# Peptides against a protein of PDB entry 5HDT, part 38

Target 1, 163 residues: chain A of PDB entry 5HDT
Amino acid sequence: MVVKTFMDMDQDSEEEKELYLNLALHLASDFFLKHPDKDVRLLVACCLADIFRIYAPEAPYTSPDKLKDIFMFITRQLKGLEDTKSPQFNRYFYLLENIAWVKSYNICFELEDSNEIFTQLYRTLFSVINNGHNQKVHMHMVDLMSSIICEGDTVSQELLDTV
Target 2, 163 residues: chain A of PDB entry 5HDT as posed
Amino acid sequence: MVVKTFMDMDQDSEEEKELYLNLALHLASDFFLKHPDKDVRLLVACCLADIFRIYAPEAPHTSPDKLKDIFMFITRQLKGLEDTKSPQFNRYFYLLENIAWVKSYNICFELEDSNEIFTQLYRTLFSVINNGHNQKVHMHMVDLMSSIICEGDTVSQELLDTV

## One batch from the design tools (peptide; aimed at target 1 S104 F109 E110)

Design b2_p23_8_s4 (made by RFdiffusion4, then SolubleMPNN; from b2_p23_8, 12 letters changed)
Fold by OpenDDE base, seed 5:
Structure b2_p23_8_s4 (fold): chain B 163 residues (1-163), chain A 23 residues (1-23)
Amino acid sequence: as target 1 above (163 residues)
Amino acid sequence: SKKEKRKKIMKERAEELQKKRKE
């Protein structure tokens, strides 16, 4: 499975990184980002999170517009954390843990529409936080939000006032 | 620069996460 391929791949596996580069690019296509199946979109988001991990600190996506689309896509998937009883919750947690720990949203500071991306992220997290989540989930949510505030040189005062 | 510091952190965190997965 594609998810396991990227999950198991190390950052220093240069030969594998080259081999699966085309697959990484394909997963960011509109076909997958706009896939009608919610479970497929979640799997795609998890793969993308691992792709950001593997290729850190530089994503293999060269288009700023594509990067914006990907992070907006990932942000939308995080809303799935609202249902703690879902059989897919562990996969949503996997997505949150990966993105929060790696600090993948740091890539967004270099994008023109960073404020839009961060605004949507905050709104999404605030909508799902305090919904029966355990301490680990809360820690990752707080880490994800606080890291953006701490790096607030490129964050608008309006966004900071909203937090 | 702030950008370079963020890149360094991302790389370190990525490696740490993968090490944790192998434990």
Scores: peptide ipSAE 0.749, ipTM 0.967, DockQ to the pose 0.858
OpenDDE base, seeds 1, 2, 3, 4: peptide ipSAE 0.746, 0.746, 0.745, 0.749; ipTM 0.967, 0.967, 0.966, 0.967; seed 3 fails the geometry check

## One batch from the design tools (peptide; aimed at target 1 A56 F109 G152)

Design b2_p24_1 (made by RFdiffusion4)
Pose (drawn by RFdiffusion4):
Formats: sequence, structure tokens, C-alpha cells
Structure b2_p24_1 (pose): chain A 163 residues (1-163), chain P 24 residues (1-24)
Amino acid sequence: as target 2 above (163 residues)
Amino acid sequence: FEGKTKEEREELAREHAEKIREER
């Protein structure tokens, strides 16, 4: 249910944002990012993605250490894109579609470990892509990775090598 | 490779967020 309201919420709705702001900060808790249940991490990942969409360009989570935990957590969930036969696939697709459209990962440019995050992101996307994915999956991955290069400060040799 | 400054990135983020509001 929380996924639906965060999905339908708007950047304009200042009222609903101030109301659900405390929940948005809570969903990033370590209880969720490390929850052993696969279905829970997936739902939480979709919420954190819309939470970044709704509050842009000013995200609610300000702690860099915590902000790092979230985007590495999201990258681990993008591994679910590989199983195109799973009933949960369309939810992993929604996650990819969202962080691609919102360019949420660009928040990591200011983090000290940006290169590790972007490198692990690139490796993951190139390791999950297969013949089961339609062109929309390919398109979203390019949009996601293109923004990191075009709008980033630099491209390390390590990140360039993953391509 | 020319890269982007912090100020340019902030402007781009504001423009991107505005575009998302118009589309929704």
C-alpha cells in the first residue's frame, strides 16, 4: 500500500510530503536495507526511488553515510532484473524505470565513494542484461548510465573499463 | 571530456525536477 501512495504522489503535493516525510526517512532504516526477505527489500527499493522523485532536487536523507547505504542497496536489488520469468520482474522493471527517469544516482556525485557506487552499478547492469529484456530495458539502462557520464565531474579508468 | 561543475549540476537538477512536474 505504501508503494502505491508513493507511486501516485506528486512533487507538488507539499501537504502529503510533509506528512509522509517521517515515513520516508524511516523506510531507509537498516532494518529494511538488510531485511532477509526478498519481497520486502524490493518494495522498500521502489519506495526509496519514488521518495527521491517526489522530493527532488532536495532529497530528505542528508547523511552521506546513509545516502551511500541506500544506493548500494538499490544496486543489489537491480540484480532481480535478470529473471524475466519471475512474477516480481515487472516490479524490478518499475525500479529501473524510475531511477532512470529521475536520475537519482546523480545524488552520489558528491559522495566520497561515488566511483565505487557507479562502478558497481555498471557491472551489475552489464551482468543482468540478457536476451529476455525488451528494448525498454536497454533504453532505461542507457539513460541511467549516460547521465552519470555526461553530468559527472569525471570518468575513472575503472568505470570506463566496465564499459 | 569537459565534465560539469557543481553549480551547473544544481541547475540541471532544478530543470529536470521542473520537467517531471510538468509531465505529471

Design b2_p24_1_s1 (made by RFdiffusion4, then SolubleMPNN; from b2_p24_1, 14 letters changed)
Fold by OpenDDE base, seed 1:
Structure b2_p24_1_s1 (fold): chain B 163 residues (1-163), chain A 24 residues (1-24)
Amino acid sequence: as target 1 above (163 residues)
Amino acid sequence: MKGVSAEERKELRKKHAEELKKKR
């Protein structure tokens, strides 16, 4: 229900964005981010990705620490892309496509721990990429990484070593 | 790496957000 609500919401509906703001905030709570069920966590990640799309260019989360937690959480979910035959692969694909298209991670440049976030993202993407992925998956992965490289200000040596 | 400033990044995000609305 919650996932459907955000998936169907457009960016121009200001009244709806205000109405569901509290829901967006609750979705980023530890209850959901640390949920024991991996399928629930995937759904949460997809919903969070849609929230970033809907509220772009600004995220509804005001805490830098919370933003970091969210992106680290989303990054962990991307590990599910490794199995192309998984029943949940289409949702993992949706997550990847969304965050690549929206350029959701680009807001992280304003965080103190941006290098940590990007490093973990790159490590995760390289760990899951395989020959079983179709061209669209590869394209989205490249789009994610290239956008961060092109728009980056200062990049740590650790991040450079990861690339 | 181009080294885009914080202000430039913010403007890029705003512009991109408008593009997202058009393509939705």
Scores: peptide ipSAE 0.540, ipTM 0.897, DockQ to the pose 0.823
OpenDDE base, seeds 2, 3, 4, 5: peptide ipSAE 0.531, 0.532, 0.537, 0.538; ipTM 0.894, 0.895, 0.898, 0.896

Design b2_p24_1_s2 (made by RFdiffusion4, then SolubleMPNN; from b2_p24_1, 10 letters changed)
Fold by OpenDDE base, seed 3:
Structure b2_p24_1_s2 (fold): chain B 163 residues (1-163), chain A 24 residues (1-24)
Amino acid sequence: as target 1 above (163 residues)
Amino acid sequence: MKGMSKEEREKLRKEHAKKLKEER
């Protein structure tokens, strides 16, 4: 399974990175991003997060449009963080922890629509944050948001209004 | 652990770019 492969993949293995490049590209196809099953989409998001971790600092995706689609997709999955009692919460946590630690969204600064992506991310995080989240979840959310603000050269007014 | 900083990312990006250029 694609998800398991990337989760177990070592960032330091250049040979493996080359071997699984086509698989990484295939995972970002509309077939997976628009999959009708919510659980499948979550797994896809986790796998994409792992791909960003493995291929950091560069993503294997060369199309700006594809990168935008991926990050908008990941952002939509983060809505699942709202229900802390969900059986899938641990996977949502994994997704959050991964993208926060790797600073995956920072690659979006190279995109023309970076402000749109960041705005949607912030809106999503603020919409799902609640008192049921433990300190670690809160910390990851803060780390994710603060990293973008601190490393960004410019912050749009729309993004500021979202905060 | 802290994630990759902007500086580290840029350094690795430059290194990767050099490698790609050398392989051509």
Scores: peptide ipSAE 0.035, ipTM 0.615, DockQ to the pose 0.114
OpenDDE base, seeds 1, 2, 4, 5: peptide ipSAE 0.016, 0.023, 0.024, 0.035; ipTM 0.463, 0.607, 0.589, 0.619; seed 5 fails the geometry check

Design b2_p24_1_s3 (made by RFdiffusion4, then SolubleMPNN; from b2_p24_1, 11 letters changed)
Fold by OpenDDE base, seed 1:
Structure b2_p24_1_s3 (fold): chain B 163 residues (1-163), chain A 24 residues (1-24)
Amino acid sequence: as target 1 above (163 residues)
Amino acid sequence: MKGMSKEEREELRKKHAEELKKER
């Protein structure tokens, strides 16, 4: 139910955004981020991506530590892109497409640990990229990485070496 | 799919700021 609700919401409904604010905050709790079920974690990641889309360019999460945890969590889920034959691949694709389009990770530039987050993202993406991915998947991965490089004023040398 | 540009995000922030001012 929660997943469907956020997927159907758009950025123009301020009333709905206020209504679901508490739910959005709850989804970032340790209960969901550390859920033992992999499929549940993927669904949570998709919901979080939708929350970032809906509340763009801001986010309802005010704690820098919480934001870091969320993006590190989303990054870990992207490992699932490696298996293109997985029944859950379409959801992984949705996650990738969403965060690439919204440029969700760009919020991380305001975080002290942004370099760590971006480094982990790049390492993860390069680890899962393969020839089995279609052109759209490749495009989204490239768009995601390029956006961070282009908009980042101070990209660490370590991150550049990873590219 | 056209991704949200930096300029678009900035415009959204400005729009939101103006809306908040109107509510005051």
Scores: peptide ipSAE 0.043, ipTM 0.616, DockQ to the pose 0.098
OpenDDE base, seeds 2, 3, 4, 5: peptide ipSAE 0.025, 0.022, 0.024, 0.024; ipTM 0.562, 0.572, 0.584, 0.600; seed 5 fails the geometry check

Design b2_p24_1_s4 (made by RFdiffusion4, then SolubleMPNN; from b2_p24_1, 11 letters changed)
Fold by OpenDDE base, seed 1:
Structure b2_p24_1_s4 (fold): chain B 163 residues (1-163), chain A 24 residues (1-24)
Amino acid sequence: as target 1 above (163 residues)
Amino acid sequence: MKGMSKEEREKKRKEHAEELRKER
């Protein structure tokens, strides 16, 4: 229910944003980010991705530490893209497509620990990229990395050298 | 190459958010 609610929510409704603000905050709690069930964590990641889309260009999370935790969490979920035969692959694809389209990671440039976040993202993406992925998956991965590289410029080059 | 300023990044994010709403 929660996943469907955020997926169908319109970005243009301020009333809806206010209504679901508390839910958005709860989804970023340690209870969900550290949930023992892998499928639950994936659903949480998809919801968080939708929240970033809905609240763009801002995010409802005011704490830099919380934002870091969220993006590190989302990055960890992207490892699931490696298994194209997984029953949950479509949700992993959705997560990738969403964050690439929304450019949700671009908010991380304002965080002190941006280099750590982007480094982990690049390492994760390069670790899961394989010839078994279709062109759409590759396109989203490239779009995601390229957008960060283009915006970061010299900082991004340093990150690329460390990967 | 010149790095983007915080103000420029913020402007870009605002513009992109508007694009996201239009594409839906």
Scores: peptide ipSAE 0.630, ipTM 0.928, DockQ to the pose 0.708
OpenDDE base, seeds 2, 3, 4, 5: peptide ipSAE 0.626, 0.629, 0.629, 0.624; ipTM 0.927, 0.929, 0.929, 0.927

Design b2_p24_2 (made by RFdiffusion4)
Pose (drawn by RFdiffusion4):
Structure b2_p24_2 (pose): chain A 163 residues (1-163), chain P 24 residues (1-24)
Amino acid sequence: as target 2 above (163 residues)
Amino acid sequence: STLKESVETLKKHTSKNSNMRVED
């Protein structure tokens, strides 16, 4: 249910945002980012993605240590894109489609561990892509990774090598 | 080598932007 409301919410709805702001901060809790259930982490990942969409360009989570935990957590969930036969695939696709459209990972440019995050993101995307993915998956991955290069300060040799 | 040179050329004409997309 919370996934639907966060999916349907708008950046304009200041009323609903102030209301659900406390829940958005809570969904980033370590209880969820490390929940052993695969289905829960997936749902939480979709919420955190729309939470970044709704509150842009000013995200609610301000702690850099916590902000790092979230984007690494999301990268781990993008591993689910590999199984195109799973019933949960379209939800992983929604997650990819969302962070690609919103360019949520660009929040990490200011984090000290930005290179580790972007490198692990690139390795993951190149390791999950297979012949089961349509061109929309390919397109979203390019949109996601292109923004990091074009709008970033620099490109390390390590990140360039993952390409 | 060509990709590295392309990225270096692109970086000469770009700057950092950490803002997320905003709807119109």

Design b2_p24_2_s1 (made by RFdiffusion4, then SolubleMPNN; from b2_p24_2, 15 letters changed)
Fold by OpenDDE base, seed 5:
Structure b2_p24_2_s1 (fold): chain B 163 residues (1-163), chain A 24 residues (1-24)
Amino acid sequence: as target 1 above (163 residues)
Amino acid sequence: SELEEEIKKLLSSRSKNSRLVVKK
């Protein structure tokens, strides 16, 4: 499978990207991904989502293993969407909205373990989705899942079983 | 927090879209 990524004319300068490079690498370290405070992990996830937004359609991370760790990490944070009355719900909403709009998970198609990542994402979303969520939350969840199905030529049977 | 400040800085940057095409 060959992946091609297209860039648009509204891309940030390389100089601006260099300003965030050190932060991007630091935030993806095990220190933050495995931080014991869940509120810190949520903030880290939001920062990582913003990094993907800024560097789209590419990512500053070149290691496939690191990318997998990041998206598995972000997926775990999405579990926080389950409690709509949480003081941190707005940050969870931001995380969902960002990754859905940017289509951040699309970069996972380049990874060998893409099916595993998508499966975990779908399982997580279906585990937290409920009638208490407003239409915007539902829309972002649907957009996130449908874009992966539509842009992926093939999906594993395991992924299909989760849909 | 320090992380919140970094988020604000990142939010001020331009948002981008990704376009991925998969070929077999």
Scores: peptide ipSAE 0.085, ipTM 0.663, DockQ to the pose 0.033
OpenDDE base, seeds 1, 2, 3, 4: peptide ipSAE 0.027, 0.030, 0.032, 0.070; ipTM 0.604, 0.609, 0.604, 0.661

Design b2_p24_2_s2 (made by RFdiffusion4, then SolubleMPNN; from b2_p24_2, 13 letters changed)
Fold by OpenDDE base, seed 1:
Structure b2_p24_2_s2 (fold): chain B 163 residues (1-163), chain A 24 residues (1-24)
Amino acid sequence: as target 1 above (163 residues)
Amino acid sequence: SELEKKIKELLKKTSKNSKLVVEE
């Protein structure tokens, strides 16, 4: 499968941001977040990652609960990074690359349950990371985790125990 | 845009899946 990496994508216009607003809301619906098809959920995650990239440093989602659900959802999709031989691995790589570069999870700092989100993220990443991953994958994982640690004012004891 | 391409793919995939569910 040929997947264009996030780093090679052009910057989206402000006009596109407005255009995608309603669609962004639909993508965050239970229909998509709880879709029974794993490939659909991966696509949804990638779309959500793109949305966060486009709207960074803001997000089109105003509900803290919805944001939490979204990032918990994205975190669950990252489990797919474990199987490097999967036909969908490149898309999982894209997801990782995007959220790491954009620092998408940094939006979660303002959420009440930010530590829960970060803890789940770390647990997920540590569960899938292995020496079989290439240097780029490792780099993105490290960048993602390091950014959260360095930019966060406080880290829960549970998260500290995980790291 | 790349996002639009993903959305189109997503819609196509969900449409196919929905059809399969109905056919069951």
Scores: peptide ipSAE 0.327, ipTM 0.728, DockQ to the pose 0.013
OpenDDE base, seeds 2, 3, 4, 5: peptide ipSAE 0.290, 0.313, 0.172, 0.300; ipTM 0.717, 0.723, 0.656, 0.725

Design b2_p24_2_s3 (made by RFdiffusion4, then SolubleMPNN; from b2_p24_2, 12 letters changed)
Fold by OpenDDE base, seed 5:
Structure b2_p24_2_s3 (fold): chain B 163 residues (1-163), chain A 24 residues (1-24)
Amino acid sequence: as target 1 above (163 residues)
Amino acid sequence: SELEEAIKELLKNTSKNSKLVVEK
């Protein structure tokens, strides 16, 4: 099988997107989202972030339930940002930087459970943020949260209470 | 499966060949 990194598909042609669509879909399967290895789950999250970047502004995942699962999954991975001394911290930083810059969570506005997703994201970010993080990490966290607030037409009271 | 193995390889390559800034 042809193995091509999604990073190399930096907003490639529609033909290439179609070629690797099946791989992208399979990546979001329970096999990967519920993988027992923590490091594998982190890599899965990073790859999913790349997929969202490549297919932006749309997503290859059309199922609302699947999209919710993916973003809840990514949110859980962000907990790894808490330990700046972890050997995997650079990959967690990559995940944060990517989803913040791409504004990947903006797709969630189309979901019925968007407020739940955003609430969990905010709670997670506030739980892991610490003085050990450099300025760029802080900026990405703030950018991610601010973008959601500014773009959202309606923000739940629960979300406001977490801010 | 063969597809799963290919995806795992893709994941490894993706993380190693990042074009984004990775810093602590």
Scores: peptide ipSAE 0.031, ipTM 0.594, DockQ to the pose 0.017
OpenDDE base, seeds 1, 2, 3, 4: peptide ipSAE 0.029, 0.028, 0.029, 0.019; ipTM 0.576, 0.565, 0.562, 0.455

Design b2_p24_2_s4 (made by RFdiffusion4, then SolubleMPNN; from b2_p24_2, 14 letters changed)
Fold by OpenDDE base, seed 5:
Structure b2_p24_2_s4 (fold): chain B 163 residues (1-163), chain A 24 residues (1-24)
Amino acid sequence: as target 1 above (163 residues)
Amino acid sequence: SELEEEIKKLLSTRSKNSRLVVEE
């Protein structure tokens, strides 16, 4: 697993990590991951992305199943990138920028179901990408997908067919 | 609530990171 942590070394302290631990656990609960309000789910996704940034290269979640649920959840939120005129687009942009820059999905290489997660991610990104997206959005999408391909030694045929 | 306070703290940390900001 390779994550970008050097640039944030002076930003986050160990004390801050302790302060966010309870929040990290709460945000990963079914209450938030299955929240009926889509704006709440987007906010939760952004917070989860921030948690991964703060705790990188580690994650405060020890359960592989929970990690899978979180990344599948984040992937579902990325569908909101399709409408560039949405009032919430800037938050979707933040989500994309964060997970691409931090390489958050690279934690998934430790999971048994990594290929499933990456396949869903690629399908989602290709389904939402359009000509209305500016260069920065395209760059982050490419960076996110390229990093996974370059660091993954073996990918499923299904993933290869998606690319 | 306590959770709201924690969320605000997390958001504050996000705002301090100049490299990860919402593009206007």
Scores: peptide ipSAE 0.027, ipTM 0.609, DockQ to the pose 0.018
OpenDDE base, seeds 1, 2, 3, 4: peptide ipSAE 0.029, 0.032, 0.038, 0.029; ipTM 0.618, 0.617, 0.635, 0.593; seeds 1, 2, 3, 4 fail the geometry check

Design b2_p24_3 (made by RFdiffusion4)
Pose (drawn by RFdiffusion4):
Structure b2_p24_3 (pose): chain A 163 residues (1-163), chain P 24 residues (1-24)
Amino acid sequence: as target 2 above (163 residues)
Amino acid sequence: FKNYSREVTETGLENVTKVLEHLL
């Protein structure tokens, strides 16, 4: 249910945002980012993605250490894109489609461990892509990775090598 | 609509050139 409301919410709805702001901060809790259930981490990942969409360009989570945990957690969930036969695939696709459209990962430019995050993101995307993915998956991955290069400060040799 | 996109700078264009050179 929380996924639906966060999906349907708008950046304009200041009323609903102030209301659900405390829940948005809570969904980033370590209880969820490390929940052993695969279905829960997926749902939480979709919420954190829209939470970044709704509150842009000013995200609610301000702690850099915590902000790092989230985007590495999201990268681990993008591994689910590989199984195109799974019933949960379309939800992993929604996650990819969202962070690609919103350019949520650009938040990491200011984090000290930005290179580790972007490098692990690139490796993951190149390791999950297969013949089961339509061109929309390819397109969203390019949109996601292009923004990091074009709008970033630099490109390390390590990140360039993952390409 | 708002997002975390930045304006493209000269450094960003250099980054893009490096990626294109590596792929070629």

Design b2_p24_3_s1 (made by RFdiffusion4, then SolubleMPNN; from b2_p24_3, 10 letters changed)
Fold by OpenDDE base, seed 2:
Structure b2_p24_3_s1 (fold): chain B 163 residues (1-163), chain A 24 residues (1-24)
Amino acid sequence: as target 1 above (163 residues)
Amino acid sequence: MKTFSREITEKGLENLEKLLKHLA
């Protein structure tokens, strides 16, 4: 029932928002964020990214701690970008493309620990970037990092040391 | 900024479907 409703793109905006709200809360639970299956965690990250896309520039989460956990979780998943020949690379790419396009991490500017999140993001991206990545991957990585720098009011020294 | 192509959106929805199927 949920899948059918979610896949119905003719659903009105209000019903869509309600559905995503419940889904967002559910997917952000420790059960999913700490799921033992790596593939599940990747799927969760992609779904969370889509949720952020739907609610952008806002988020359905009211807890700053939860938001931090989510973005730290997403950041950890991005490490999978390092293996371009992985069967799951397309989903890692989707995750990157999504968060870069939507500028999802910009929500983190409202968080007290924003610099920590951005630092971890940059470190992760720099750790996985390699010559095997095509131009699109590089472009999304650059777009993601540059948007944070350009739209941020301040950049911490720690973040500068990371780049 | 929120607008993805239909193809990208569909891929996103597929991820959700696969997730739900995995957990079912």
Scores: peptide ipSAE 0.124, ipTM 0.693, DockQ to the pose 0.032
OpenDDE base, seeds 1, 3, 4, 5: peptide ipSAE 0.122, 0.111, 0.116, 0.038; ipTM 0.704, 0.690, 0.707, 0.653; seeds 1, 4 fail the geometry check

Design b2_p24_3_s2 (made by RFdiffusion4, then SolubleMPNN; from b2_p24_3, 7 letters changed)
Fold by OpenDDE base, seed 1:
Structure b2_p24_3_s2 (fold): chain B 163 residues (1-163), chain A 24 residues (1-24)
Amino acid sequence: as target 1 above (163 residues)
Amino acid sequence: MKTFSREVTEKGLENVKKLLEHLE
C-alpha cells in the first residue's frame, strides 16, 4: 500500500481549501449575514468560524470591508451566550470556543477599523458574561480578550475604558 | 493564529459542508 507523504497530504489540503473558497465567499454574502432567522445566523457564524479555522493564518476574504462585516456579525451572535439555558447555547459555546482557540479576531489587526471591532467585541462579552457561566466559558472569554490586548500594538482609549 | 494539520482541516471542511447543506 502506497502511503502519501506528509508533503502530499499538505498539498491535498491546500487544494481542498481552494475548492471550498467559493462556498466560503458565498457564506459571507448579505443573504446569510442578514438572514431573518436567528438560528440560521448562528449556524452561519459557526460556519464562518470553521472557515477561519481552516484557512488560518490567512483568510479567504480579501476585502477589508467584508472582513469587518463578518466579525461585526459574529460579535452580534455572541450575545446569545447570555442565556445558558437556551436550546442553542451549545452552538453559541462552539462559536466562542472556536474563535477563542483559533484567535480568529486577530486577523482584524490588519483592518483600519480594528479598534471598532474589538470595542464591540468587548462590550458584547462583558454584557453577557455572568457567574452562571461555567469555567470553560469564562476561560474562552478571557483568552479571547487577553489575546487581543497582548498582541495589539495600539489600543484606543475607548477600548481601554471598556476593559 | 493557530495552524492545523490536514486532519483538522478535513474535518473542518466537512463541517462547513454540512452546515451549508443545512442552510441551503
Scores: peptide ipSAE 0.139, ipTM 0.754, DockQ to the pose 0.044
OpenDDE base, seeds 2, 3, 4, 5: peptide ipSAE 0.099, 0.060, 0.098, 0.136; ipTM 0.677, 0.651, 0.712, 0.737; seed 2 fails the geometry check

Design b2_p24_3_s3 (made by RFdiffusion4, then SolubleMPNN; from b2_p24_3, 10 letters changed)
Fold by OpenDDE base, seed 2:
Order: C-alpha cells, then sequence, then structure tokens
Structure b2_p24_3_s3 (fold): chain B 163 residues (1-163), chain A 24 residues (1-24)
C-alpha cells in the first residue's frame, strides 16, 4: 500500500491514464513492435516506457504474452546504447533513464518467463556498457539491474551467471 | 521528484509526436 501510494504521487492523474489507455494498446501491437524502421521502434519503446511510468506499478496490458513481447522489445532497443555518438543516443538514454527510474521491469516478476526477460536485459546491458558511457548511464544501468536483484524473490542460475 | 516526473512526461510527449511524424 505504501509503495503504491508513493508511486501514484509521481504518476499521471487518472484522467491522463484514461486518455493513454487506447494509445497504450495500439503501441503494443505487432505493427509497432515489429516495425521495420529502427527509429520508429526506438520511439515506440520510449513511448511504451512512458506508458509504464504513467501506469506504474500496474500496466494497461492484461496479457502476459503481450507484456513479455513488450519488454523483450524494449530490451532489444537498449542495444542502441552501445554507440554514444549515435544521433539517437539521447533517446536511448531517455529509454534507459525512464525504465530505471520507474523500475518498469519489476512488473515482469508476475510473468512466468520473468527470468528469461531479466536474463536478456542483463545480457544486453553488459553487452553495451563501455568506457564511453558517462557516470549517469552507468548509474542507471546499475540501478536497473540491482533493483531487480533486490526485489526478486527468485532468480534463475542463468541470470546469476549473466551477472 | 514531481519536477522530474513532469520533465519525463514532456519528453515522452515529444517522442510521441516524433513517432507520429514518422508514420505520416
Amino acid sequence: as target 1 above (163 residues)
Amino acid sequence: MKTFAREITEKGLENLKKLLEHLE
């Protein structure tokens, strides 16, 4: 109850949540998740991250499979963090910052395939982290990973091996 | 915290706008 109340203070109003509901559902469609344009996919990921921020700690998606698809999709977009000189780096940073701050991935603990999602996330983050990243990027990556470890009831050996 | 949340929301809306532009 305390956690929910705290999160609500930093989320959009119920009125705004209602306005975003239809958008949230559309953005999670295959049309967007499988869009051929890389820039579109990044923007979709950012918008999805914003949706999770708005609805935290809940989500407007009722399908576990859909949630899995979304977070696997977001995870794939995070690969773009590897190039700090990319014209789109700021949006990749936004994506990372948002999901780290909101702890968006923590909703995945309710999913059957949570460990798969977390494993892919960790692998992706470790694959892109480099000395070119500033302290803020590193901080967000660490915060994101540590939050999952600290709040998770169980973690797979595969996930532990990834760390 | 609320200031940060507001900033994120504004940026989020900008991203949404840009997304729509790509789809036109």
Scores: peptide ipSAE 0.360, ipTM 0.813, DockQ to the pose 0.020
OpenDDE base, seeds 1, 3, 4, 5: peptide ipSAE 0.275, 0.232, 0.215, 0.228; ipTM 0.803, 0.781, 0.774, 0.778

Design b2_p24_3_s4 (made by RFdiffusion4, then SolubleMPNN; from b2_p24_3, 9 letters changed)
Fold by OpenDDE base, seed 1:
Structure b2_p24_3_s4 (fold): chain B 163 residues (1-163), chain A 24 residues (1-24)
Amino acid sequence: as target 1 above (163 residues)
Amino acid sequence: MKTFSRPVTEKGLENLKKLLEHLE
């Protein structure tokens, strides 16, 4: 894969979206989402985050079930934020930063099981939040959660109880 | 609903490269 080609493309161009389409579909396959190597799964999540950022506000995935699987997958990867001393923490931070800034999870509002996704996200974030995280990490976590609360008109009671 | 697009960063491309290296 020629990395230089991707760097020279205009943001959000139809040509760029077309270029990433096949990659997006492959990364969403069970092969990658269920890959046995946790480092690979983290890299997949980061790449998926970048895919969402260039396709925003759209998603290259047409299947609601696939979208659900992807965001449940990303949510599971966010558990790695707990250990700030981890060698992979910077990549976990990258994942959080991208998801929060782009507001990628807002795509899930169109899904029937959006409340399930958001509930798992909140549970995950609250489980990893600690005083060892710096201001930037806290900011992104708050931005991610508050955006969903503000944008959501229908939030499950279970999610409300989690908050 | 609000979503914000941003360009692919060098760090993002590095992650993609690293992913591909794991699969070689």
Scores: peptide ipSAE 0.504, ipTM 0.913, DockQ to the pose 0.066
OpenDDE base, seeds 2, 3, 4, 5: peptide ipSAE 0.434, 0.436, 0.437, 0.429; ipTM 0.847, 0.848, 0.848, 0.846

